Peptides against a protein of PDB entry 4N78. Designs and how they scored, part 71

Target 1, 186 residues: chain A of PDB entry 4N78
Amino acid sequence: HFQVICRLLGYQGIAVVMEELLKVVKSLLQGTILQYVKTLMEVMPKICRLPRHEYGSPGILEFFHHQLKDIVEYAELKTVCFQNLREVGNAILFCLLIEQSLSLEEVCDLLHAAPFQNILPRVHVKEGERLDAKMKRLESKYAPLHLVPLIERLGTPQQIAIAREGDLLTKERLCCGLSMFEVILT
Target 2, 155 residues: chain B of PDB entry 4N78
Amino acid sequence: MAELQMLLEEEIPGGRRALFDSYTNLERVADYCENNYIQSADKQRALEETKAYTTQSLASVAYLINTLANNVLQMLDIQASQLRRMESSINHISQTVDIHKEKVARREIGILTTNKNTSRTHKIIAPANLERPVRYIRKPIDYTILDDIGHGVKW

## One batch from the design tools (peptide; made by RFdiffusion4, then SolubleMPNN)

Design b2_p13_3_s1 (from b2_p13_3, 5 letters changed)
Fold by OpenDDE base, seed 1:
Structure b2_p13_3_s1 (fold): chain B 186 residues (1-186), chain C 155 residues (1-155), chain A 13 residues (1-13)
Amino acid sequence: as target 1 above (186 residues)
Amino acid sequence: as target 2 above (155 residues)
Amino acid sequence: MHLPMFEEGMKER
């Protein structure tokens, strides 16, 4: 699903969606969640001493239940606060998954474009084969596929310009060095 | 453009008119030949003249048709070429717009990006000398060493 | 790898 979303939205659509998600997350964090946290801090016992081990596990649990009774009984915590936290979590996960999916698409695009852009894969050299000879063979094999040089030779000036720009657009991808998710986490 | 206009406005309409006129003329020639043959004392000569006129008329019509056809073909070729040029221009504009939109989109999404922290994974230089796990030879604790220290009642 | 098209956006932050 995320792959399809990435394909449909493109960079523009993804940017818009992520910006809106960030706004939503910010709104949730600074609004409802913050208010609940403040309320919880107010009802939290100021002094919570560890009960004596002599009370055993059930007694200790009961002690903490008693100390946190006001928090546990706060019905809105379970319904509204946790829901908002889920929404924040879902938004973060969504951003992560979108970035991952986008990166995969970009890598695929780069791989598909590579033969046309004079980008040769690192050839696995079998034992006994010279790397240089294999690379030369690959270069020769893919030389006719080099799109930009081909267009530069055969195309109009306008076509050449478009081809160069297209080549640049193809080569420059987010996955090559940029992260959106890191921005979301900061 | 001038050539296409000339073809559309002058040559092709003119050719059509000429062909129509030729039709009318053929009818007149036919009537003439028929009458000439009927009235002529020398039927053989009249027939030969008719053949000559018929051949000439047919040749003329054929020429007119051929000329008109060639002009129409030329017109179509010019129009096809113009359409191809227009298509090329539209495609160029479309591509330019798409590239521009893509650049804008990339700037926009770029706002939401940061450089990947390539955590230099410190090559955990595997210590070259994997110290062979010294087989923990559990030396059996010789408890006999403790036999001399304990107040054990030698029975 | 330098990504100038995206980096232009980064500078706007």
Scores: peptide ipSAE 0.361, ipTM 0.803, DockQ to the pose 0.694
Fold by OpenDDE base, seed 4:
Structure b2_p13_3_s1 (fold): chain B 186 residues (1-186), chain C 155 residues (1-155), chain A 13 residues (1-13)
Amino acid sequence: as target 1 above (186 residues)
Amino acid sequence: as target 2 above (155 residues)
Amino acid sequence: MHLPMFEEGMKER
């Protein structure tokens, strides 16, 4: 589903959606969540020490449950605050999944374009084969597929310009060094 | 453009009219040949004359059809060439626009991007003094305490 | 890899 969304929206559509999601997240964080956090901070126990490990995991859990009983029983926390946090979480997950899906699509595009752009895959050398010889063979095999040089030889100036621009657009992808998700987390 | 216009407005309509006129003329020739054959004392001669007229008429019609056909073919070729040129132009414009749109889109999404930074995983430094393992007394964990946690139930 | 088309947008942020 996310792959389809990425294909449908493209870079521009994704940008718009991400911007809107960021606005929503910001609104939730600075609004209702902040208010609840402030309230929670007021009701938090002033002193909450780690119980002795001798009490075991259940005892420790009970201890913290007791210390945080007022918070856990806070009705609005369960209904409104947690809902808002879920919304934020969903938004973050959405962004992550979109970025991952986009990266997959970009990688796929790069892989498909590679033979046409003089990008050779990492060559696995079998025992007894020379790496250089294999590389030369591959280069020779794919040389006729190099699109930009081909168009430069056969095309009009306008076609050449378009081909070069297209080549650049094909090569430059977000997955090559950029992240949207990191921006969302800051 | 001038050639195409001439074909469409003059040559092809003219050729069609010529064929129509030839039809009318053929009827007249046929009538003449029939009457001539009936009235002639020399039927053989009349027949030969009819053959001659028929051959001439067929040749003329064939010529008219051929001329018209060639003009139509020429017209179609010119139109096809024009369409190809138009298509090429449209494609060029379309590609240019698409490239531009893509560049704009990339700038827009770029606003939302940063360089990939490998976050240094903070090495969890294990505390140096492992306290002696105290005998774990198994108390049953009451998980019912968690029953109210995680239900997306809007109360 | 340098991605100038995207980086232009980054500068605008």
Scores: peptide ipSAE 0.353, ipTM 0.801, DockQ to the pose 0.611
Fold by OpenDDE base, seed 5:
Structure b2_p13_3_s1 (fold): chain B 186 residues (1-186), chain C 155 residues (1-155), chain A 13 residues (1-13)
Amino acid sequence: as target 1 above (186 residues)
Amino acid sequence: as target 2 above (155 residues)
Amino acid sequence: MHLPMFEEGMKER
């Protein structure tokens, strides 16, 4: 589904969706979640010392339950705050999955374009074969497919310009060095 | 443009009129030949004259049809060429617009991007103790272990 | 890899 979304939206649509999601996340974090955090801080015990280990795990758990009783009993925390946190989490996950899906699409595009852009795959050299000879054979095999040089030789000036721009657009992809998700996490 | 206009406005209509006039003339020739044959004492001569007129008339009509057909074909070729040029122009404009839109889109999404942190390749400090490469003895995968899991129909 | 088309947007941030 995310791959289909990426194909449908393109860079423009993804940008718009991501921007809106960031706004939503910002609004949730700076608004409702912040207010709940402030409220929680107010009801948080000022002094919470670690209980003695002698009470054992059950006793320690009970101690913390008692200390946090007011927080646990805060009904709005379970309903509204957790819902908002889920929304934030979903938004973050959505962004991650979109970026991953976009990267896959971009890699696929790059791989498909490679023979036309003089990008040769890594050749597996069998024992006894010269790497140089194989590379030369591959270069010779794919040389007629090099689109930009072909158009430069046979095309009109306008076609050449378009081909060069298209080649650049094909080569430059986000997956080559940029991350959206890192921005979202900041 | 001038050639196409001449074909559409002058040559093709003129050719059609010429064919129509030729039809009228053919009727006259036919009437003449019929009357000449009836009135002539030398029927062989009259027949030869009729053959000559018929051949001439057919040749004339064939010429007119051929000329008209060639003009129509030429017209269609010019129109087809014009359409192809127009299509090419539209395609170039469309591609230019698409490239521009894509550049704008990339700029917009770029606002939401940062450089990937190249994880500092921590120099894998080779542990000093080169543990002797345990010879990976490829144990043949005993596929018999899978015999019990697959609901394969024991025939 | 230098990605100028995207990096132009980064500069606007």
Scores: peptide ipSAE 0.360, ipTM 0.807, DockQ to the pose 0.693; fails the geometry check
Fold by OpenDDE base, seed 3:
Structure b2_p13_3_s1 (fold): chain B 186 residues (1-186), chain C 155 residues (1-155), chain A 13 residues (1-13)
Amino acid sequence: as target 1 above (186 residues)
Amino acid sequence: as target 2 above (155 residues)
Amino acid sequence: MHLPMFEEGMKER
């Protein structure tokens, strides 16, 4: 589903969606969540000491439950605050999955374009064969597929310009060095 | 443009009119040949004349059809060439617009991106000063608050 | 790899 979304939205659509999600997250964090956190801080015990180990795990648990009773019984925390946190979490997860899906799509595009852009994979050399000879054979085999040089030789000036721009657009992808998710986490 | 206009407005309509006129003339020739054959005492001569007129008429029609066909083909070739040129122009504009839109989109999404931090393997600088374990001074916690909570047997 | 088309947007931040 995320792959389809990435394909349909493109860079423009993804940018718009991400910006809106960031606004929503900011609004939730600075608004409702902040208010609940402030309220929780007010009801938090000022002094919460570690119980003695002599009370055992059940006694220690009961102690903390008692100390946090006001927080646990705060009904609005369960209904509103946790819901808002879920929304924030979902938004973050959505952004992550979109970026991952976009990266996969970009990598696929780069791989598919590679033979047409004189980008050849490293060939596994069997024992006794020279890597250089195999690479030269591959270069010779794929040389006719080099799109930009072909158009430069046979095309009009306008076609050449478009081909060069297209080549650049194909080569430059976010996955080559940029991350959106790091921006979302800041 | 002048050649196409001439073909569309003059040559092809003219050829169609000529062909229509030839049909009318052929009908007249046929009537003449029929009457000539019926009225002639020398049937052999009348037949030979009919053959000659038929051959001439067929040749004339063939010529008219061929001329008209060639003019139509020429017209279609010119129109096809014009359409190809228009298509090329439209495609060029479309591609230019698409490239521009893509560049704008990339700038917009770029606002939301940062350089991938190649995690420089931060040398885990071992903190030089191992903070001495602060001796946990166990302060006694008063648990009397919990006396009413749980299945504790009141002795 | 330098990505000029995307980096132009980064400078606006």
Scores: peptide ipSAE 0.349, ipTM 0.801, DockQ to the pose 0.623

Design b2_p13_3_s2 (from b2_p13_3, 6 letters changed)
Fold by OpenDDE base, seed 5:
Structure b2_p13_3_s2 (fold): chain B 186 residues (1-186), chain C 155 residues (1-155), chain A 13 residues (1-13)
Amino acid sequence: as target 1 above (186 residues)
Amino acid sequence: as target 2 above (155 residues)
Amino acid sequence: MYLPLFEEGMKER
């Protein structure tokens, strides 16, 4: 589904969706969540000492449950605050999955374009074969497919310009060194 | 444009009119030949004259039809060439616009990106126990898995 | 890898 979304939206659509999600997340964090956090901070016990280890895990749990009773019983925390946190989480997850899907799509595009752009994969060399010979053979095999040089030789100036720009657009992908998700975390 | 206009406005209509006129002329020739044959004492001569006129008339009509047909074909070729040029122009504009839109889109999404932090090469602490080198059998990467992914031509 | 088409947008931040 995310791959389809990426294909449908393209860079423009993804940018718009990501921007809107960031706005939503920001609004949730700076608005409702912040307010709840402030409220929670107000109701937090001022002094919470660690109970004696002698009470065991159940006793310690009961102690903290008692100290945090007001927080635990805060109904709006469960219904509103947790929902907002879920929304934030979903938004973040969505962004991550979109970026991953986009990266996969971009890698596929790069791989498909590679033979036409004189980008050759490293070939496996069997024992006794020279890597250079195989690479030369591969280069010779794909040389007629080099699109930009072909168009430069046969095309009009306008076609050449378009081909060069298209080549650039094909080569430059986010997956080559950029991350959107890191910006979201920031 | 001038040639196409001449074909459309003058040559083809003129050719059609000429064919119509030729019909009238053929009728006159036929009448003449019929009358000549009836009135002539030398039927053989009259027949030969009729044959000559018939041949000439057919040749003239054939010429007119051929000329008209060639003019129509020429007109169609010019129009086809114009359409191809127009298509090429439209395609060029479309591609230019698409490239521009893509550049804009990339700028926009770029605002939302940062450089991937090259993960600091965690010092690979070599495990103390050199496990026996598992012979890494390089399985050839099957790229066919990617055949259905992307904008590429399905081979 | 330098990605100028995207980095132009980054500079606008």
Scores: peptide ipSAE 0.351, ipTM 0.815, DockQ to the pose 0.696
Fold by OpenDDE base, seed 2:
Structure b2_p13_3_s2 (fold): chain B 186 residues (1-186), chain C 155 residues (1-155), chain A 13 residues (1-13)
Amino acid sequence: as target 1 above (186 residues)
Amino acid sequence: as target 2 above (155 residues)
Amino acid sequence: MYLPLFEEGMKER
């Protein structure tokens, strides 16, 4: 599903969605969640001493239940605050999954484009074969597929310009060194 | 442009008219030949004249058809060439627009990105002194100390 | 890797 979303939205659509999600998250954090946290801090016992170990586990549990009774009974925590936290969590997960899906798509695109851009895969050299010889063979094999040089030789000036721009766009991908998720976490 | 216009407005319509006129003329020639054959005392001569007219008529029609066909083909070729040029222009514009849109999109999404902190793999400098794990000697917990604490009914 | 098309956006942040 996320792969399909990435394909449909593209960079533009993803940017828009991410921006809106960030706004929503910000609104939730600075609004409702913050207010609940403040309220919880106010209701929290100022002095919560550790009960004596002599009361045993049940006694200690009862003690904490009593001390936190107001918090536990705060119905709005379950209905509103937790829901908002779920929404934030979902938004974060969504962003993560989108970025991962996008990265996969970009990697695939790069791999598919590589033969046309004079990017040769690292060939596993079997024992006994010269790496240089294999690389030369690969270079010679894929040389006719180099798109930009081909168009530069055969194409019109406009086609050449478009090809160069296209090549640049193909090479530059987010997965090459950028992260959106890190921005979201900050 | 001028050539196409001439073909569309003058050459092809003119050729069609000529062909139509030729058809009408052929009917007249046929009638003439028939009457001439009936009325002529020398039927052999009349037949030879008919053959000559028939040959000439067929040749003329063939010429007119060929000329018209060539003009139509030429017209179509010119139109096809024009369409190809238009298509090429549209494609170039479309590609230019798409490239521009993509650049804009990349700028926009770029706002939401940061450089991947390649966490410098802190060389986990293995501390040179592998502190020998202090053998955790598990002292067995003697639970018998708790046997006397509780109201358990000694059965 | 230098990604100028994206970095232009980063500078606007």
Scores: peptide ipSAE 0.350, ipTM 0.815, DockQ to the pose 0.693
Fold by OpenDDE base, seed 3:
Structure b2_p13_3_s2 (fold): chain B 186 residues (1-186), chain C 155 residues (1-155), chain A 13 residues (1-13)
Amino acid sequence: as target 1 above (186 residues)
Amino acid sequence: as target 2 above (155 residues)
Amino acid sequence: MYLPLFEEGMKER
């Protein structure tokens, strides 16, 4: 589903959706969640020291659970605050999955375009063969597929310009060095 | 443009009219040949004359059809060329617009991006001194202070 | 890798 969304929206649509999600998240965090957190901080035990390790992990957990029992049992916290936190979490996950899906699509595009852009993988060399010779043969084999040089030779000035721009757009992808999720986490 | 217009408005309609007139004339020639054959005492001569007229008529019609066909083909070639040029122009514009839209889109999404960096996780360090557990006296919490906060959703 | 088409947007933040 996320792959389909990425294909349908493109960069522009994804940008719009993510911007709106960020606004929603900001609104939730600065609004209801912040208010609840402030109130909860006021009712939080002033002194809550770490229990002795001799109680073990279950005992320590029980201790903290007991200390926070009144807060955890607050009905509005479960219904409103936790719901808002779930919404924030869902928004974050959505952004993550969108970025991952987009990256996959971009990688596929790069891989498919590579032979046409003179980007060749390193080939395995058998014993007795020179890597350079094999790569040269491979380059020669795929040379006719180089799109931009081909169009530069046979195309009109307008076609050449479009081909160059298209080549640039094909090469530049977010997955090459940029991330959106890091911005979302900030 | 001038050649196409001449073909469409003058040469092709003219050729069609000529062909139609030729058809009418052929009917007259056929009637003449039939009557001539019936009335002639020398049937062989009449037949030879009919053959000559038929050959001439066929040649004339063939010429008219060929001329008209060539003109139509020429017209179609010109029109096809015009359509190809138009298509090329439209494609060029479309591609230019798409490239522009893509550049704009990339700028927009770029606002939401940063350089890939490995986030350093905060190391949780255990306190060196084990604090003695302080007995917590549970005080009732007044939750009425929260009544004015939230969307008022009751489950 | 330098991605100028995207980085132009980054400058607007």
Scores: peptide ipSAE 0.344, ipTM 0.812, DockQ to the pose 0.518
Fold by OpenDDE base, seed 4:
Structure b2_p13_3_s2 (fold): chain B 186 residues (1-186), chain C 155 residues (1-155), chain A 13 residues (1-13)
Amino acid sequence: as target 1 above (186 residues)
Amino acid sequence: as target 2 above (155 residues)
Amino acid sequence: MYLPLFEEGMKER
């Protein structure tokens, strides 16, 4: 489903959705959640020391559960605050999944475009084959598919310009070094 | 454009009219041949004349049809060429617009991106000094402080 | 990899 969403929305649609989600998350965090957190901080036990590690993770968890039992059982916290936190969590997960799906689509596009852009796949050399010979063979095989040089040779100036820009757009993808999810976490 | 217009407005309609007139003339020729055959004492000669007229008429019709067909084909070729040129122009514009839209979209989504940081997993170093367990004194939490927060039911 | 088309947007942030 996320893959389909990415395909339908494209970069523009994804940007819009992400911006709106960020607004929603910001509103939730700065509004209700912040208020609850402030209140909870006031009612939190003043002294909550780490239990001895000898009690193990379960014992430590039980200790904290006991310390926070009254807070966790607070009805409004469960109904409102935890719900808002779930909404934030869902939004974050949505963003993560969208980015992952987008990255997959971009990788696929890059892979499909590679033969047309003089990008050779990593050649697995079998034992006894020369890497150089195999690379030359691959280069020769895909040379006729190089789109930009082909259009530069045969196309009109307008077509050449479009081809170059198209090539650039094809090569530049978010998955090459950019992350949206990291921005959301900040 | 001038050639296409001439074909559409003059040559093809003219050819159609000529073909129609030929039909009328063929009917007259047929009537003449029939009457000539009936009235002629020399039936053989009348038949030969009929054959000659028929051959001439068929040749004329064939010529008219061929001319008209060629004109129609030429018209279609010109139209097809025009359509191809229009298609090319539209495609060029469409591609230009799409590229522009994509650039705008990339700028917009770029606002929401940052460089991928290889998160160095900071090893959480456990503090070396185990503090002595302080006895937990259970104090009741006063939740009345939260009464003014949220949409809770006031009792 | 330098991604100028996206980085233009990053600079606006």
Scores: peptide ipSAE 0.348, ipTM 0.811, DockQ to the pose 0.552

